# Peptides against a protein of PDB entry 5JXT: the designs that were tried, part 156

Target 1, 319 residues: chain A of PDB entry 5JXT
Amino acid sequence: SLLPKKEINVYIGMSEMQVKWYQKILEKDIDAVNGAGGKRESKTRLLNIVMQLRKCCNHPYLFEGAEPGPPYTTDEHLIYNAGKMVVLDKLLKRIQKQGSRVLIFSQMSRLLDILEDYCVFRGYKYCRIDGSTAHEDRIAAIDEYNKPGSDKFIFLLTTRAGGLGINLTTADIVILYDSDWNPQADLQAMDRAHRIGQTKQVVVYRFVTDNAIEEKVLERAAQKLRLDQLVIQQGRAQVAAKAAANKDELLSMIQHGAEKVFQTKGAFGTMAEKGSQLDDDDIDAILQAGETRTKELNARYEKLGIDDLQKFTSESAYE

## One batch from the design tools (peptide; made by RFdiffusion4, then SolubleMPNN)

Design b2_p21_3_s3 (from b2_p21_3, 10 letters changed)
Fold by OpenDDE base, seed 2:
Structure b2_p21_3_s3 (fold): chain B 319 residues (1-319), chain A 21 residues (1-21)
Amino acid sequence: as target 1 above (319 residues)
Amino acid sequence: STGVSDEELKEILEESKKILE
């Protein structure tokens, strides 16, 4: 029988470089961040800010001129300049020692380019599929990864490309490097490993930048998923589930953690304390804290009714 | 409240990919 998947949110602090870039993004559009534009602020502008903040949470090298150089060389700076990479680097070492194989999903193909450079730098054998990958090359990559005795450890996928009904049950670990706005896209990605033919316990690690916009992206996705479930269970029309983020919701998401980011000199959380020098005990502590916060998050939304979930309760960041 | 639909969010993510290209 297929074992239930275990899902753990992994809350990760920003590196010093990420904090600096996050500050720059907010400062560039400070009037919009402060809501000074009011009703005149375009939804498009707010969405652009959200996207830049999400890029920053993934990796600062997604911005032009962020990579140190010349010379432009792949080195340890690729890892220590992004909190998610620091955690990923330690986690992959553990996963490999356990004899597991891993799917890594992202929304951003350019992040997969960074992850390819990382894989080459660490000597990890990998496959890649994104939206631009030709059909024949997708088949070849899947077959190469799934073959008996495959030496491919990592499969890099865009979340949408992974949604195409492929079977990757030869992997037992799933890393969501970032989250889709649609929680169903992430579920479909997980279901590539968590499917008939899987013989191991599937574990899903969802990376979430702490004290940043990604917490609000996650909360919104969890709200939506719960709403979708309740609508299905109650036989109500799916119309309620399509509640798209309004301007006020986008502003609230952008503002989340912004004050703390502006006040911060250096890195956040575990990145401030240890930087790239995380050990196995630090990873265990991060995973345990993540498991606790994941349970708390789920328990919060399980108690909410449809009417409560339809109201974007701006739980004020101030209470 | 004119929220961003999942399709609009998908388009924004796709446009964000294009802005990254």
Scores: peptide ipSAE 0.014, ipTM 0.465, DockQ to the pose 0.019
Fold by OpenDDE base, seed 3:
Structure b2_p21_3_s3 (fold): chain B 319 residues (1-319), chain A 21 residues (1-21)
Amino acid sequence: as target 1 above (319 residues)
Amino acid sequence: STGVSDEELKEILEESKKILE
C-alpha cells in the first residue's frame, strides 16, 4: 500500500545578501509598502513587489547585477548568499547518503538555471524539465531518470511542467523550493512521486523563507486548500471562485516581516549564527521546528469552517 | 548571470495575476 506522504515546511532565514536585497525592494517602492498610495495604488505595482520579494526569497542572483563578478564563476557564494541553498546543500547530502532520489520543484525556470549550476558545482547528476522543454526531451529526461540503476540523483522541474501527468515514483523525496499560489499545483507536483508504484515513504520538504512574504504565501495557500476541500465536501462550488488576492491582502503580505527586515543588518536566524556552516544537528533542529510549525499551521485551518475561512481572509489582515 | 529579464518578469507577473484573479 502507498504510505501517506510526510509534508514538512522548512522555515529558512534569509542570508545577509537576501536581507539587503529585500530591503532594497521595499525601499524602492516604500510609498506602496506603507500604503501611502491608498486606493490609487495599482494591483499591478503590488504584484510586482510581491514577485520581487519572492525572487529574493529564492535567490538574490535572480536580480540583474546581484551575482558577484566579473568574472562570473560558480563558487560557494552561490550557496551562502541564499538561505534556501544553504539548507538545500546540507539536505541533499543527507538525502544522497540515505540512498534516496529527489525531485526539486520551483515556479521559476531561472532558479532551475541556478540549481543546474549548483548541481554541476557539487557534481550531482540531474535531469531537467521546464515549460520550454520539448515533448521528446521531456520523455527522454523522464526515461533517463526512471531507468533502473539511473545515476541521475536530482530531477529539476518547474512545478507546472512537473504537474503534467508524469510518473517519477523512482524518487522518494520532494523539495518544493518555492510554492505555487495555487496549492493544487504543488499537490500535483508532489503526486509525481507520491503515486501508485512508489515503494518508499515519500517526504515533501517545502522551503519557506522565515520572516518574509513566503510565510503569507504559505498561509494563503493553506487557507485556499482547506477551503477547496470543504467546498468539495459540502458541494458549495460557488465559494471557491473568489479567492483572488485583493490589494489589501497583497499589501499585508508585503508588509509581513518588513519592519524586522529593515532593522536587520545581517542574516536571519540560523543563517546569522552559522551561515554556510550548518551541521547535521542544525538541519535536524530546522526540520523539527518545521514539523511543529507545519502541524500548528494545519491545525489552525482544520478547525475552520467555510464561513470562518471566508472571514479569515478579512481578519488575518489585522494580526 | 541568471538574472530574470524585465520581459520574463512581466510574464511571471501576468501569470501571477491570472492565478491571483
Scores: peptide ipSAE 0.017, ipTM 0.539, DockQ to the pose 0.019
Fold by OpenDDE base, seed 1:
Structure b2_p21_3_s3 (fold): chain B 319 residues (1-319), chain A 21 residues (1-21)
Amino acid sequence: as target 1 above (319 residues)
Amino acid sequence: STGVSDEELKEILEESKKILE
């Protein structure tokens, strides 16, 4: 029988560079962030801010002119300038030592480009599939990864491209580098490893930038997932339609952690304390804290009824 | 450059908008 998957949210602090870019994004649209635009603020403007903040949470080099150079060379700066890369770099060493193989999913193909540069820099052999990958090349990449004795350690995928019904049961670790707004897309991605033919315990690590927009993206996704489950169970199809984020919800998401980000003169959390010098104990502490917060998050939404789940419970950034 | 292109950002926004609408 297939073992249940273990899912752990890994809460990661921003690097100093991410904090600086996050501040710049908020400062550029400070009137919108403060809600000063009121009814005049467009939903599109707020969505743009959300997307820039999500880019920052993934990697600052997703912005033009952020990469240090010339020369534009891959070096340790690719890792230490993004909190997720610092954790990923340590986690991949453990995964490899355990004889595991890993799927890494992202919403952003340009983040996969950074991850390719990282894989080359660390000497990790990998496969890649994104939305632009031709059908024949997808088959070839899957076959190369799944072949007996494959030397490919990592499979890089966009979440949506990885959702296309493929079998990757030769991997037992899944890293969601970022989250989809639709939790079903992430479920479909992790189910590439967690399906018939899997012989190992599948572990899913969901990277979440702490004290940032991604916590609210995760909360909204968890809320939606619970609502979808309850709607299916109760047969109330009409309730699902109100899941549209309104302007106030988007604004609350943008405001989450903004004050603390503005007050920060460096990195966050373990990134401030250790930076790129995370050891095995630091990773264990991050994973343990993540497991606790994951249980708390799930427990919060499991107790909510349909009426409560229809309300975006913004814990205000100021509570 | 490893930056998200304007086209990719537009696609992500459109997909996000569909999920958020």
Scores: peptide ipSAE 0.023, ipTM 0.620, DockQ to the pose 0.019; fails the geometry check
Fold by OpenDDE base, seed 5:
Structure b2_p21_3_s3 (fold): chain B 319 residues (1-319), chain A 21 residues (1-21)
Amino acid sequence: as target 1 above (319 residues)
Amino acid sequence: STGVSDEELKEILEESKKILE
């Protein structure tokens, strides 16, 4: 029988470089961030800020001129300049030692480029599929990954490309490097490993940048997922949650953690304390804290009815 | 250059709009 998947949100502090870039993004559009534009602020401008902040949460090298160079060489800086990479680097060592194989999903193909550079740098054998991958090359990559005795440890996928009905049950670990706004896309990604033919306990690690916009992306996704579940259960097709974040919701998401980011000199949380020197105990502490916060998040939304979930889309601006 | 292409940013924005619309 297929074991239930275990899902853990892994809350990760920003590196010093991420904090600096996050500040720079907010400062560039400070009038929009402060809501000074009022009703005149375009939804497109706010969405652009959200996208830049999400890029920053993933990796600062997603910005032009952020990568140190010339010379442009892959080195430890690729890891320590992004909190998610620091945790990923330690987690992958553990996963490999356990004899597990891993799917890594991202929304950003350019993040997969960074992850390829990382895989080469660490000597991890990998496959890749993104939105640009030809159909024949997708089949070849899947077959290469799934073949008996495959030496491919990592499969790098964009969540959208991974949304195709492919079977990757030869992996038992799923890392969501970033979250989709649609929780169903992430579920579909998980279902590549968590499917008939899986023989191991599937574990899903969702990376979430702490004290940043990604917490609000996660909360919104969790709210939507719960609402979708309740609508299906109650047969209330009419409760189309306005999936559309309004301008005020986007502004609230952008403002989340912004004050603390502006006040912070250096990195956040465990990244400030240990940086790239995270040990196995630090990873265990991060995973345990993540498991606790995941339970708390789920418990918050499980208690909410449809009417409450519809209101919280409006009131999460005041807490 | 590890930068997200303008095309990819547009796709993410369009997807974000579709999910947010």
Scores: peptide ipSAE 0.007, ipTM 0.495, DockQ to the pose 0.019; fails the geometry check

Design b2_p21_3_s4 (from b2_p21_3, 9 letters changed)
Fold by OpenDDE base, seed 3:
Structure b2_p21_3_s4 (fold): chain B 319 residues (1-319), chain A 21 residues (1-21)
Amino acid sequence: as target 1 above (319 residues)
Amino acid sequence: SYGVSEEELKEILEESKEILK
């Protein structure tokens, strides 16, 4: 029988470079961040800020002029300048030692470009599929990854491209490098490994930048997922459609952790303490803390009814 | 350069707007 998947949110501190860029993004639009634009502030402007902050959470090199150079060379800086890369680098080493194979999903094709360069730099053999990959090349990549005795350790996918009903049960680890606004897209990605034919315990690691916009993206996704489940269970199909983030919700998301980011000199959390020098114990601590916070997050939304879930409760911003 | 173009940003924004409808 297929074992239930284990899902763990991995909460990751920003690198020093990410903090600097996160500050820069907020400062550029400080009036919007402070809500000074009021009713005149466009939803589009707030969405732009959210997307820039999400890019920062993924990797600072997604910004023009952020990459060190010239010369532009792949080196350890590709890893230590992004908290997610630091954790990924250590986690992949453990995954490989365990004889596991891994799917890595992102919303951003340009992040997959970074991950390709990383794979080459570390000597990891990989396959890639994104939205631009031709159908024939997708089939070839899937077949190459799934073949018996495949030397391909990593499959890099955009979440949407991975959602296309493909079978990747030859992998047992799923890393969601970032989250989709639609939690169903992430579930569909996980279901590429967590499907009939899987023989191992599937473990899903969801990377979440701590004290940043991504925590609110995750909370919103969890809320939406629970709402969708309850709507299905109660047969009330009409209720699910209204989950568009309003301006106030977007503003609240942008403001989350912003003050602490402005006050921070250097990196956050374990990234400040250890940087790229994370050991196996540090990873275990991060995973254990993540498992606890994941349970707490799920328990919070499991207790809420449909009416409560329809209200964006900003209450978690005051603790 | 891994820089996301303004066009790609617009696409991501448009996609985000669709998902956030």
Scores: peptide ipSAE 0.103, ipTM 0.688, DockQ to the pose 0.019
Fold by OpenDDE base, seed 2:
Structure b2_p21_3_s4 (fold): chain B 319 residues (1-319), chain A 21 residues (1-21)
Amino acid sequence: as target 1 above (319 residues)
Amino acid sequence: SYGVSEEELKEILEESKEILK
């Protein structure tokens, strides 16, 4: 029988470089961040800020001119300049030692380019599929990864490309490097490993930048997922349609953690204390804290009815 | 350069708009 998947949100602090770039993004549009634009602030402008902040949470090298050089070489700086890469680097070593195989999902193909260079740098054998991958090459990559005795450890996928009904049950670990706005896309990605034919316990690690916009993206996705579940259970199909993030919700998401980011000199959280020198105990502590916060997050939304979830502005999640 | 292309950014923005409808 297929075992239930274990899902853990992994809350990760920003590196010093990420904090600097996050500050720079907020400062560039400070009037919009402060709500000074009023009715004239376009939803498109706020969405752009949100996307730049999400890029920063993934990796600062997703910005032009952020990569240190010349020379432009892959080195340890690719890891220590992004909190998610520091945690990923330690987690992959553990995953490999336990004899597991891993799917890594992202929304950003350029992040997969960083992850390819990282895989080469660490000597990890990998497959890749994104939106641009030809159909025949997708089949070949899947077959190579799923082959009995495959030496491919990692499969790199864009979340949507991985959503195309493929079977990857030869992996037992799923890393969501970032989250989709649609929680169903992430579920579809997980279901590539968590499907009939899986023989192991599937574990899903969702990376979330702590004290940043990604916490609010996650909260919104969890709210939407709960609402969708309740709508299906109650047969009230009409309720799901109104969950469009309004301008005020986007602004609240942008403002989340911004004050603390502006006050911060250096890195955040465990990245400030340990930097790239995380040990196995530090990873265990991060995973345990993540498991606790994941249970707390789920418990908040499980108690809410449809009417509460519809009225639930980001402010009421803290009561 | 790992810079997200303007095309990819537009795609992500359009996707975000659709999901945020």
Scores: peptide ipSAE 0.079, ipTM 0.668, DockQ to the pose 0.019
Fold by OpenDDE base, seed 5:
Structure b2_p21_3_s4 (fold): chain B 319 residues (1-319), chain A 21 residues (1-21)
Amino acid sequence: as target 1 above (319 residues)
Amino acid sequence: SYGVSEEELKEILEESKEILK
């Protein structure tokens, strides 16, 4: 029988470089961030800020001129300059030692380019599929990954390309390197490993940059997912359509953690304390804290009715 | 350079707009 999947949000501090770039993004549009643009601020401008902040949460090298060089060389800096990469690097070692195989999903093909360079640097054998991958090449990559005795440890996928009904039950670990605005896209990604034919406990690690925009992306996704579930259960299909983030919601998301980011001169949390020197105990602590926060997050939304879930309550962080 | 292409950023933005409409 298929075991239920275990989902854990992994809350990860920003590296020093991420903090610096996050500050620069906010400073560039400080009037918009402070709400000074009022009704004149376009939803598109706020969405652009959100996307830049999400890029920063993924990896600072997603910005032009952020990569150290020339020469442009893959080295440990590719890892320590992004909190998610530091945690990923330790987690993948553990996953490999356990004899597991892993799917890594991202929204950004350029992040997969970073992850490819990382895989080469660490000597991890991988497959890749993104939105540009030809149908034949996609089939070949899937077959290469799924073949008995495959030496491919990692499958790198964009969430959308991975959502296309493929079977990857030869993997038992799923890493969502970032989250989709649509929680159904992430579920579809998980369901590539968590489906009929899976023989292992599927574990899903969702990476979330702590004290940043991604917490609000996650909260919004969780809210939407719960709303979708309740709408299906109650037969109220029309209610789901109001999940449009308004300008004030986007502004609130952008502002989340911004003050603390401006006050911080270095890395956040475990990244400040340990940086790239995270040990197995640090990873266990991050995973345990993540499991607790995941339960708390789910418990908050499980208690809410449809009417409460339609209100973007920023307030649930302070009670 | 790992810069997200303007095209990909545009796609993510348009997708985000559709989901956030």
Scores: peptide ipSAE 0.078, ipTM 0.653, DockQ to the pose 0.019
Fold by OpenDDE base, seed 4:
Structure b2_p21_3_s4 (fold): chain B 319 residues (1-319), chain A 21 residues (1-21)
Amino acid sequence: as target 1 above (319 residues)
Amino acid sequence: SYGVSEEELKEILEESKEILK
């Protein structure tokens, strides 16, 4: 029988470089971040800020001129300059040692480019599919990964490209390197491994940059998912449609953690303490803390009714 | 260079707008 999937949010501090770039993004649009644009501030401008912040949370090298060089060489700096890469690097070693195989999902094809270079640098054999991958090449990559005795450890996918009904039950670990705004897209990604034919316990690690925009993206996605579930259960299908983030919601998301980011010198949390020198105990601590926070997050939304979930009030999450 | 292209950024933005509609 298919075992229930285990989902763990992995809360990861920003590297020093990410903090600097996060500050720079906020400073560039400080008037918008402070709400000084008022009614004239476009939703598009706020969405752009959100996307820049999400890029920063993924990897600072997603910005032009951020990569150290010339020469542009893949080295340890590719890892230590992004908190998610530091955790990923340690986690993948553990996953490999346990004889697991892993799907890594991202919204950003350019992040997959970084992950490819990382895989080459670490000697991980991988497959890749993104939105630009030709249909024939997608089939070939899936077949190569699913092949009995495949030496491919990692499958790199954009979340949407992975959504195409493919079977990847030869993997038992799923890493969501980032989250989709639509929680159903992430579920569809998980369901590539968590499907009929899976023989192992599927574990999903969702990477979330701590004290950043991604916490609010996650909260919004969790809220939407719970609302969608309750609407389906109660037969009230018509009410689900209004989940459009308004400008005030986007502004609140941008502002989340901004003050603490401005006050921070260096890296955040475990990244400040250990940097790239995370050991197995540090990873266990991060995973345990993540499991606790995941349970707390789920428990928060499980207590809310449809009427409460429809009220996107920033205040009700902190009481 | 790992820079996200303006085209890809636009696609992600448009996708985000659709999901956030």
Scores: peptide ipSAE 0.084, ipTM 0.670, DockQ to the pose 0.019

